# Designs tried in a protein design run: peptides against a protein of PDB entry 2C5K. Part 95

Target 1, 91 residues: chain A of PDB entry 2C5K
Amino acid sequence: EDPFQQVVKDTKEQLNRINNYITRHNTAGDDDQEEEIQDILKDVEETIVDLDRSIIVMKRDENEDVSGREAQVKNIKQQLDALKLRFDRRI

## One batch from the design tools (peptide; made by RFdiffusion4, then SolubleMPNN)

Design b2_p28_2_s2 (from b2_p28_2, 16 letters changed)
Fold by OpenDDE base, seed 3:
Structure b2_p28_2_s2 (fold): chain B 91 residues (1-91), chain A 28 residues (1-28)
Amino acid sequence: as target 1 above (91 residues)
Amino acid sequence: DLRQQQQKLREKVKELRKETEELEEKLE
């Protein structure tokens, strides 16, 4: 599997795991796990930058087909934004 | 574990970034 699809898959899975964590921990804690999640969310933001850059470069290569990739990244952005709101609204 | 999974993801991101950089250089 090409690294783009692998990153997309693993990123979505990671966001799902964090979402599950929030479900089990609906109150904001002051511990290392909360900080770890915040760090991971920042990592995902950077990952999205890397995914977008990959798409831009691939679109310059006429031998590459990027169909669907932009939609995949858009979906990840939406998932991240929804998760951030849920995480930040915890008491 | 979230940390372990994130480390694996970081490795895949490095692979993606490297591939992107190599392709970008080829297109110049």
Scores: peptide ipSAE 0.704, ipTM 0.945, DockQ to the pose 0.859
Fold by OpenDDE base, seed 1:
Structure b2_p28_2_s2 (fold): chain B 91 residues (1-91), chain A 28 residues (1-28)
Amino acid sequence: as target 1 above (91 residues)
Amino acid sequence: DLRQQQQKLREKVKELRKETEELEEKLE
């Protein structure tokens, strides 16, 4: 599988794992896991930058259609935003 | 765990960056 699709897949899986963690820990804590999740969410933001850069470069290739990839990144951004909101709203 | 999965993801991101750079070079 190409690196773009693998990164998309792994990113979504990671966000899902964090979402599952939030479900099990609906009250905010101040332990190492909370900090780890914050670090991972920051890493995902950087990953999105890398995905967007990949799309920008691919748009320069006349043989590539990036519409599907743009939709995938949009979906990841939405998933990340929803997860951040859920994570931050915990009391 | 989350940390191990994130490390694997980081490695895949490196591969993505490399592919992006290689494509960018080909387009020059």
Scores: peptide ipSAE 0.704, ipTM 0.945, DockQ to the pose 0.933
Fold by OpenDDE base, seed 2:
Structure b2_p28_2_s2 (fold): chain B 91 residues (1-91), chain A 28 residues (1-28)
Amino acid sequence: as target 1 above (91 residues)
Amino acid sequence: DLRQQQQKLREKVKELRKETEELEEKLE
């Protein structure tokens, strides 16, 4: 499979797993799982940088349409932002 | 496990970076 599509798929799945965790833990905690989630969210931010870089390079090929890929990354950014808000607003 | 899944994701990101670098070289 294309590494870009695999990364997109796995990133969304990871964000969904975190979202499910938040559903089960609506109050903020200070356990190992909370710290792990913070670390993963940071990793996802860096992953998005790598996805964007991939798109930038592909756009240099005049025969490549990256509109679909840009939309996928935009969707991941939106999902991440929503998840951050949900995570940070917990009391 | 979130940590195990993240480790697998990191490996896929490495593959993505490598592919990106290879494409950059081809475009030069």
Scores: peptide ipSAE 0.702, ipTM 0.944, DockQ to the pose 0.910
Fold by OpenDDE base, seed 5:
Structure b2_p28_2_s2 (fold): chain B 91 residues (1-91), chain A 28 residues (1-28)
Amino acid sequence: as target 1 above (91 residues)
Amino acid sequence: DLRQQQQKLREKVKELRKETEELEEKLE
């Protein structure tokens, strides 16, 4: 099992779950779930740092192929940014 | 549950970080 690919997969899954929550809760709430989502979004930001670090290190290894990994992380960053915007714009 | 899934993700992130650190050591 490749930890990088697993993290990518699970991160996307979490963002999708949060996106689904926002769909069901189009108005901002004042409960523990809202705070939990904010915490998870912060965790995802830190996860992206770990993903980027992994790529940077792999690029130093001539025996490793990072093809596609940079695009995967870019996609996650875009998904996170879109989700944060959607979450913050709720009334 | 979001919290449970996030905990699982954190464990995978730890694995990723460990792998990254091990590779860094090999490159030294």
Scores: peptide ipSAE 0.704, ipTM 0.945, DockQ to the pose 0.868

Design b2_p28_2_s3 (from b2_p28_2, 17 letters changed)
Fold by OpenDDE base, seed 1:
Structure b2_p28_2_s3 (fold): chain B 91 residues (1-91), chain A 28 residues (1-28)
Amino acid sequence: as target 1 above (91 residues)
Amino acid sequence: MMREQQKKLREKRKELIEETKEKEKELE
């Protein structure tokens, strides 16, 4: 599997793990776990920057179709935003 | 468990960054 698809997969798995944690912990819990989630969400934000950069570079190659990759990154951004809302709205 | 996934993501992100840089050089 190419690095782009692997990063997409690993990012979604990471977000799903956090989402499952929030489901089990609907209130703000242990400060150490909250900090871990915040660190991971920051890493995901940085990962999105790297994914977008990869797409920008690939668009310079006329033989590459990036439409599918752009849709994948859009989906990750939406998943991240939804997760941030769930995380921040916990009491 | 989440920290091990975080480490894996960081490693694969490095691979993506390197591949991106290699592609940039090929296009120059």
Scores: peptide ipSAE 0.687, ipTM 0.938, DockQ to the pose 0.900
Fold by OpenDDE base, seed 3:
Structure b2_p28_2_s3 (fold): chain B 91 residues (1-91), chain A 28 residues (1-28)
Amino acid sequence: as target 1 above (91 residues)
Amino acid sequence: MMREQQKKLREKRKELIEETKEKEKELE
C-alpha cells in the first residue's frame, strides 16, 4: 500500500477511535484524555496539510489522476470538522 | 489510550512527506 492510502486509512481509524471515545465520554472530565485527543486532532490537521501537499505535487504530473485522492482528503476534512464540533460541544 | 495509533500515524506521515519530496524532485 502506498504511503498516501496508508495515511488516509490510519487517519480515518484515528478519527473513528476518537469518535468512539467521545460517544462513551460525552462530558469532559479526564484532562489527560482530553489533552491526548487535542494532540491527536492537531496531528490530523497537520496530516491533512501533508496529504494536500502530496496531491499538489502529484497534480504537476500529467500522467497522474488525483481526483480520487482529492475526494478522500475532502472526506477526512469533513470527518475532522464533525468530530471537532462534537468534541467542543461537550460540557 | 490512542497513543500507539498516534505514533503509527506520525510514522506514516513521515513516509508520505519523503515520497512527496522525492516526487517533487522528479518533476524538476
Scores: peptide ipSAE 0.688, ipTM 0.938, DockQ to the pose 0.918
Fold by OpenDDE base, seed 4:
Structure b2_p28_2_s3 (fold): chain B 91 residues (1-91), chain A 28 residues (1-28)
Amino acid sequence: as target 1 above (91 residues)
Amino acid sequence: MMREQQKKLREKRKELIEETKEKEKELE
């Protein structure tokens, strides 16, 4: 599988798992799990940077079609933003 | 709770970064 597509898939899966956790844990805690979620969300932010960089580099090659990849990254960004909002709004 | 998935994502991200670097070299 293309590393780009694998990273997209794994990122979405990770975000879905966090979303499921937040659904079961609607109050913020000071436990190690909250720190783990924050670490994972940071990794996802860094992953998005790497995905965007990959697209930028591939666009320099006129023989490459990246038209679908930008939409995939946009979708991940939207999913991350929604999840961060849910995470931060917990009391 | 999700550390194995986090590790997997980091590993795949490394593969993507390396692929990107190789593509950058091809375009030089």
Scores: peptide ipSAE 0.687, ipTM 0.938, DockQ to the pose 0.887
Fold by OpenDDE base, seed 2:
Structure b2_p28_2_s3 (fold): chain B 91 residues (1-91), chain A 28 residues (1-28)
Amino acid sequence: as target 1 above (91 residues)
Amino acid sequence: MMREQQKKLREKRKELIEETKEKEKELE
């Protein structure tokens, strides 16, 4: 599996894990897991930058098919944004 | 469990960055 698809997969798995945690913890907590979530969300933001950079570089090669990669990154961005809203709205 | 996944993601992200740099160099 190419690094791009592996990173996409691992990012989505990470976001899903956080989403599952929030489901079990619907109120904001003052625990180590809340800080961990914030740190992971920051890593996901940086990961999106790296994914976008890889797409930009690959698009310079006319022999490479980047079809679907931009949509995958867009999907991750949407998942991240939804998760951030869910995380921040907890009282 | 989340920290171990975070570590794995960081490692794979590094692989992606290095592959991207290598590809960029090939296109020069």
Scores: peptide ipSAE 0.686, ipTM 0.938, DockQ to the pose 0.936

Design b2_p28_2_s4 (from b2_p28_2, 11 letters changed)
Fold by OpenDDE base, seed 2:
Structure b2_p28_2_s4 (fold): chain B 91 residues (1-91), chain A 28 residues (1-28)
Amino acid sequence: as target 1 above (91 residues)
Amino acid sequence: SMREQQEKLRENVKKLREKTRELEEKLE
């Protein structure tokens, strides 16, 4: 089992769920779902730290190619940033 | 649900942290 890839998959799925919610709720609300999304976004930020730490350690192994993993994390960061902008700019 | 997905994610993050720690120990 590769927990790195599983975490990447889980994170992207979660961000996609949030993105779909924002699409259906273009006006900012004040309900349990909005608060849950804010909490999840913070959890994702912490998850990215864990992913980056994993990559840093893997880079210490001279036989490990982490270029693909770095690209995956970069993609998640971009997805998160875009999602945060959509979430915050809702009226 | 989002809550169930987040619970799953948290469990897998724990596994990731453990694997990272194990690799750190091997590299020492």
Scores: peptide ipSAE 0.709, ipTM 0.943, DockQ to the pose 0.917
Fold by OpenDDE base, seed 3:
Structure b2_p28_2_s4 (fold): chain B 91 residues (1-91), chain A 28 residues (1-28)
Amino acid sequence: as target 1 above (91 residues)
Amino acid sequence: SMREQQEKLRENVKKLREKTRELEEKLE
């Protein structure tokens, strides 16, 4: 079992769900769903910290190649940043 | 739903943290 890959997958799925929500709700709302999305975005930020911590520890093992994992986290960060920008720019 | 997905994510993050801790302990 590789929790890292599962977390990456789950995070990507969640960000995609939010992105789809924004597409359907291009105007900022004042409801529980908007608050939930804000909370999820904060949770994803913390999740990225956990992913980075995992990589830091793995890099201490000279027999472990983390290049692919670092690229995955970088991609998630980029996706999160783009999503936050899209979410915040809604009128 | 987003809530169900987030609960799953939180559980898997806990597993990630545990595995990270275990690996760190092994490296010490």
Scores: peptide ipSAE 0.711, ipTM 0.944, DockQ to the pose 0.910
Fold by OpenDDE base, seed 4:
Structure b2_p28_2_s4 (fold): chain B 91 residues (1-91), chain A 28 residues (1-28)
Amino acid sequence: as target 1 above (91 residues)
Amino acid sequence: SMREQQEKLRENVKKLREKTRELEEKLE
């Protein structure tokens, strides 16, 4: 069991769900779903902090290579940034 | 649903935090 990989997977899945929602809802709404998405995006930002914290601690172990995990987090950050851009540009 | 997925994610984040804490303690 690797909670890091599980969180990575869950995060990407959630971002994909939101991305699909944006595709179906190209105009910003004022409903509960829009607010929920905003909350989720904020939660994902906090999740990334937790992922980074995990990596920081792992880097203190001289025998642990975290380069792969750092790349995964970088990828999630890029996905989040792209999604936030799509979400915010809607009128 | 997004709501259910987010709840799942939150629970797994808690597990991640716990593992991180455990590792920190081992490194001390």
Scores: peptide ipSAE 0.712, ipTM 0.944, DockQ to the pose 0.920
Fold by OpenDDE base, seed 1:
Structure b2_p28_2_s4 (fold): chain B 91 residues (1-91), chain A 28 residues (1-28)
Amino acid sequence: as target 1 above (91 residues)
Amino acid sequence: SMREQQEKLRENVKKLREKTRELEEKLE
């Protein structure tokens, strides 16, 4: 049981769900689902802060290699940025 | 659903924060 990996998995799953929604809804709407997605995107930004904090603390442990975890967070940030771009470009 | 997924995520983030705190305390 690794909470870091679980959070990474949960975050990626959520971003994938949003990405699939955008694919099915290529035009921007003004409904409860759109607002929910906006809230989730903000929650993901805060989750990234928690992941980064975890890495900062782990770097203080001489027996811990965080390179893989840093790459995972980088990937999530890239996915989030791409998703935000797709979400905002919809007309 | 997205809502259920977000609830699960929030709970696991709490676990992450707790583990981070515990590790930080051990390192002090």
Scores: peptide ipSAE 0.711, ipTM 0.943, DockQ to the pose 0.931

Design b2_p28_3_s1 (from b2_p28_3, 15 letters changed)
Fold by OpenDDE base, seed 4:
Structure b2_p28_3_s1 (fold): chain B 91 residues (1-91), chain A 28 residues (1-28)
Amino acid sequence: as target 1 above (91 residues)
Amino acid sequence: SEEMREQQERLRKKVEELREETKKKEEE
């Protein structure tokens, strides 16, 4: 499988897991799991940068339509932003 | 959770693969 597609898949799965956690934990805590989620969210932000870099290289070298991949990354960004909002607004 | 950590470790490995491929293409 294309590493790009695998990364997209795994990223979305991880964000879904965090979303489920937030649903079950609507109050912010100071436990290790809260810190772990913060770390994962930061890793996802870096992952998105790597996905975008991959797309830029494809645009340069392959002269192929990358709109599909761009849409996938956009979807992940939207999912991340929504999740960060839910996570941060908890009290 | 253990599953979150395991998933993140797998993700990091796949991201590294993606980075290496991207870097290789950038240098060509």
Scores: peptide ipSAE 0.509, ipTM 0.878, DockQ to the pose 0.853
Fold by OpenDDE base, seed 1:
Structure b2_p28_3_s1 (fold): chain B 91 residues (1-91), chain A 28 residues (1-28)
Amino acid sequence: as target 1 above (91 residues)
Amino acid sequence: SEEMREQQERLRKKVEELREETKKKEEE
């Protein structure tokens, strides 16, 4: 796969791992894993910027349809937002 | 976790590859 699809796949996998962690740890902790998750969430936010930049560059090529990639990024953004809410609302 | 850290390192590597490709296309 091309780097874009690899990044999409790996990003979603990371978000799924965090989601599973939250499920097993429904109360907020003050350990290194909580901080690690916060760092990963920030990295994902930056990754989304990189994905969007890639799409913008691809739009310069008249022969490329980016609608599918835009949908993938939208899905990741939604997944990230949902995960942030779950993470932050823990008691 | 170790698995999350390893996955994050792999992700960072792929992001760098994406950035390099994007940069190359931007400079064309």
Scores: peptide ipSAE 0.506, ipTM 0.876, DockQ to the pose 0.892
Fold by OpenDDE base, seed 3:
Structure b2_p28_3_s1 (fold): chain B 91 residues (1-91), chain A 28 residues (1-28)
Amino acid sequence: as target 1 above (91 residues)
Amino acid sequence: SEEMREQQERLRKKVEELREETKKKEEE
């Protein structure tokens, strides 16, 4: 599998894992644990930035249609935003 | 390109770190 596709897949899987954690821990009672989850989400954000950078380089150097990859990253961003909203809505 | 390979390696590293942290959190 293409490394870009693997990262896309793995990123989505990580977001799903965090989503499952939130399901099991729907209350924000442990500040240290909440901070750790926030750090993981921040790492995912940075991973998305790197995915976008990868697309820019591919567009420049390989002269390939990157529209499909851009759509994949857009989907990950939407998943992240939805997860952030769910995370922040916890009492 | 060489730049593309370097980007992919960094991405894989970040994913591995996320896996470790997520696993730790789920076990708590």
Scores: peptide ipSAE 0.305, ipTM 0.723, DockQ to the pose 0.037
Fold by OpenDDE base, seed 5:
Structure b2_p28_3_s1 (fold): chain B 91 residues (1-91), chain A 28 residues (1-28)
Amino acid sequence: as target 1 above (91 residues)
Amino acid sequence: SEEMREQQERLRKKVEELREETKKKEEE
């Protein structure tokens, strides 16, 4: 039971769901689902801030290697950026 | 979708757990 790893897992899963939605809906709409996705993307941005804060705290312990966690957060940021690009570029 | 909403609710709860844990460690 590691809250950090659970958040990473759940965040990536949510981004994957949005990615799948975009694949099935390549035209931008003005409906509740589009608004929901925008809200989720905003929540993910805030989640990344919380993940980074967690890593900063871990770095205070010299016996804790955070390189793996930093790589995980970097991967989420890249996934988010790619997804935002796909979402915004839809016709 | 319902699945997205349910997933987001679970995520929000886990984020809160992470935030509280982080806050506790920051204060120690």
Scores: peptide ipSAE 0.508, ipTM 0.877, DockQ to the pose 0.866

Design b2_p28_3_s2 (from b2_p28_3, 15 letters changed)
Fold by OpenDDE base, seed 3:
Structure b2_p28_3_s2 (fold): chain B 91 residues (1-91), chain A 28 residues (1-28)
Amino acid sequence: as target 1 above (91 residues)
Amino acid sequence: SEEMREQRERLREKVEELRKKTEELEKK
């Protein structure tokens, strides 16, 4: 498996783990580690930026069809946005 | 290319950091 695919997979797994954490701690109130979760989500955003940069370089230097990779990054962005929405809505 | 190599390493580092942070979070 190429590094791009590995990072995509791992990033999605981390988002799932955070999502599951929120589920398990939905009644934790102030003990839900808000700042720590926000920090992780910010790291995911930075990872997505790096994935996009990787695609740009592939398109420029290797002249490859990157549409599949662009779709994968789009999917991760959607997963992140959904998680952010859930996180922001939690009580 | 050299740029691709650097980007791959950066991506791997980001994921490792993410994994560590999520593991730490899950202990709480």
Scores: peptide ipSAE 0.341, ipTM 0.826, DockQ to the pose 0.037
Fold by OpenDDE base, seed 4:
Structure b2_p28_3_s2 (fold): chain B 91 residues (1-91), chain A 28 residues (1-28)
Amino acid sequence: as target 1 above (91 residues)
Amino acid sequence: SEEMREQRERLREKVEELRKKTEELEKK
C-alpha cells in the first residue's frame, strides 16, 4: 500500500476515534478536552492539505488521472466536516 | 521526484502524530 492510501486510511481511523470519543464525552460537564480535540482536528486539516498537494504534484509531474484520489480526499473532507458539525453541537 | 518524496515523508509524520494525539486523548 502506497503512503497516500495509508494516510487516507489512518486519517479516517483517527476521525472515527474522535467521533467515538465525543460519543463517550458528550454530556454536560463531561467534555473538558475541547482544546485538545480542536488541535487534533486542525492536524487533520493540515493532513488533508498535504494530501491535496500530493495529488497536485502527481497530476503535474506524472500526468495521471487522479480522480480516484481526489474522490478519496473529498470523502475525508466530508467526514471531517460532519465531525466538526457534531463537535460544535455537543452538550 | 524529490518533492514527492518529501511529501510522502510529511504525510507519514502527520499520521504518526495524529495517532499519538488521539491515543493520548482517549486516556482522558
Scores: peptide ipSAE 0.339, ipTM 0.825, DockQ to the pose 0.038
Fold by OpenDDE base, seed 1:
Structure b2_p28_3_s2 (fold): chain B 91 residues (1-91), chain A 28 residues (1-28)
Amino acid sequence: as target 1 above (91 residues)
Amino acid sequence: SEEMREQRERLREKVEELRKKTEELEKK
């Protein structure tokens, strides 16, 4: 497993854990970790930026087919956006 | 919480690892 795939996998795992955390704490008055969650989501955004950069470099320097990796990044973006939407609409 | 802190640290570690690999590629 290359580092790109590891980061993709681990990023999705973190998003899932955050999603589960929100589920356990999605009650009015039970959201004391908003700032910490926001910080983690920001780190995920940075991860996505870095993933895109790596794809650009791979396409440029390695001349490899990056369609699969682009699809993976798209999937992560969708998962992040869905989580953000849920987080913003929490009780 | 400890759970969130651990998640943050794991994610940051992966970000660093990815950035290092990207930098290596960009040097080519």
Scores: peptide ipSAE 0.141, ipTM 0.714, DockQ to the pose 0.681
Fold by OpenDDE base, seed 5:
Structure b2_p28_3_s2 (fold): chain B 91 residues (1-91), chain A 28 residues (1-28)
Amino acid sequence: as target 1 above (91 residues)
Amino acid sequence: SEEMREQRERLREKVEELRKKTEELEKK
């Protein structure tokens, strides 16, 4: 497995773990880790930027078909946006 | 290329940091 695919997989896993964490701590009213969650989400955003850069370089230098990778990054962005929406609307 | 090498290194570092942060979060 190439580094790109590994990062995609791991990023999605981390988003799922955060989502599950929010679920476990939503009823408890544990909002003490808001900053940590926000920090992780910001790191995910930066990781997505790096993934996009990788796609640009791959398309430019290797002239490879990047449509599949672009779709994967788009999927991660959608997952991130959904999690952000849930996190922002938490009570 | 060197750019590709650096990209791979950054990606690996980001993954490791994300894993560590989520693990620390889950301890709480």
Scores: peptide ipSAE 0.338, ipTM 0.824, DockQ to the pose 0.038

Design b2_p28_3_s3 (from b2_p28_3, 18 letters changed)
Fold by OpenDDE base, seed 1:
Structure b2_p28_3_s3 (fold): chain B 91 residues (1-91), chain A 28 residues (1-28)
Amino acid sequence: as target 1 above (91 residues)
Amino acid sequence: SSEMRKQQEELKKKVEELRKKTEELEKK
């Protein structure tokens, strides 16, 4: 597995783990890691930006078809957005 | 809990490691 695919996979795994954490800690009195979760989500967002940058470099310098990678990044963005929405709506 | 805080810190570190991987990609 190439480094890009590994980053995609690991990023999705982090999002899934955070999602599972929210599931276990979304009840009143059991949600005490808000700042830490927000920091991680911000790091994930920055990771996605870096993935987009890497695609630009691959398109420019390697002259490769990046349509598949763009679709993967889009999928991660959708996963992040869904998680952010869920996190904001926790009780 | 202390265990959950520890787990979240590890997740944060992993995401930082992901960023380092993307930086290496950009160098290629």
Scores: peptide ipSAE 0.193, ipTM 0.714, DockQ to the pose 0.267
Fold by OpenDDE base, seed 3:
Structure b2_p28_3_s3 (fold): chain B 91 residues (1-91), chain A 28 residues (1-28)
Amino acid sequence: as target 1 above (91 residues)
Amino acid sequence: SSEMRKQQEELKKKVEELRKKTEELEKK
């Protein structure tokens, strides 16, 4: 895989790991890691911004079709938004 | 391009740090 695809894959994996963590700790009264989770989610958000910037550079410098990469970034954004929503409504 | 190479390296670093943070979180 090229570096872009690897970053996409790894970012999705981290989101899944956080989602699973919330599942294990949401109803156990062990919700004392809010700041740490928020920090990770912020890092994911920044990674997505950088992925978008890399697509802009590809369009400009390589003049390649980036529709596939744009769709991948869109998918990650949706996954992040869903996780944020779940985290905000946790008990 | 040089800019793309730089961006790719920075992205790799960010994801590595993310992985480390999630691993530390999972210990709790």
Scores: peptide ipSAE 0.387, ipTM 0.837, DockQ to the pose 0.037
Fold by OpenDDE base, seed 2:
Structure b2_p28_3_s3 (fold): chain B 91 residues (1-91), chain A 28 residues (1-28)
Amino acid sequence: as target 1 above (91 residues)
Amino acid sequence: SSEMRKQQEELKKKVEELRKKTEELEKK
């Protein structure tokens, strides 16, 4: 398996897990883990930066079409942004 | 390349740490 694909998959999974966590705690009035959630989201953001760097290196060294990988990273960015929006707008 | 291998290794480590953090979060 391509390590890039595995990282993409795992990153999306973590975002889904956080999303589910927020869902489970949205009506419970449990906001005690805000800092921890923010920390995880920041780590995801850094992972995305590293994925982009990986694409740059592949494009440079392999001289290969990376449009597919770029689309995958874009999708993760969208998922992260959606989760950030949900988290920021939580009641 | 060596750089790609290093990047992949660091990515795997970062995701592993993420997984650990999410697992700890889910316990709360």
Scores: peptide ipSAE 0.387, ipTM 0.836, DockQ to the pose 0.038
Fold by OpenDDE base, seed 4:
Structure b2_p28_3_s3 (fold): chain B 91 residues (1-91), chain A 28 residues (1-28)
Amino acid sequence: as target 1 above (91 residues)
Amino acid sequence: SSEMRKQQEELKKKVEELRKKTEELEKK
């Protein structure tokens, strides 16, 4: 597995871990880590931006077919957006 | 390319830091 695929996999894993954390800590008085969660989500967003930049470099310098990688990044973006929505809607 | 290698290394570092942050979060 190439480094790009590993980063994609690990990023999705972190999103899943945060999602599970929210599930375990979604009761009143148990949401004291909002800033920390937001920080992690922002880091994920930055990682996605960097993945996109990586794809641009691949298209430019390696002339490789990046359609699969673009689809993977799109999938991660969707996962992040879903998690953001859940987190923002928490009571 | 050199740029690709650098980008890949930086991405790996970022994900490692993310993993560390999530691990610390999970302790709370």
Scores: peptide ipSAE 0.388, ipTM 0.837, DockQ to the pose 0.038

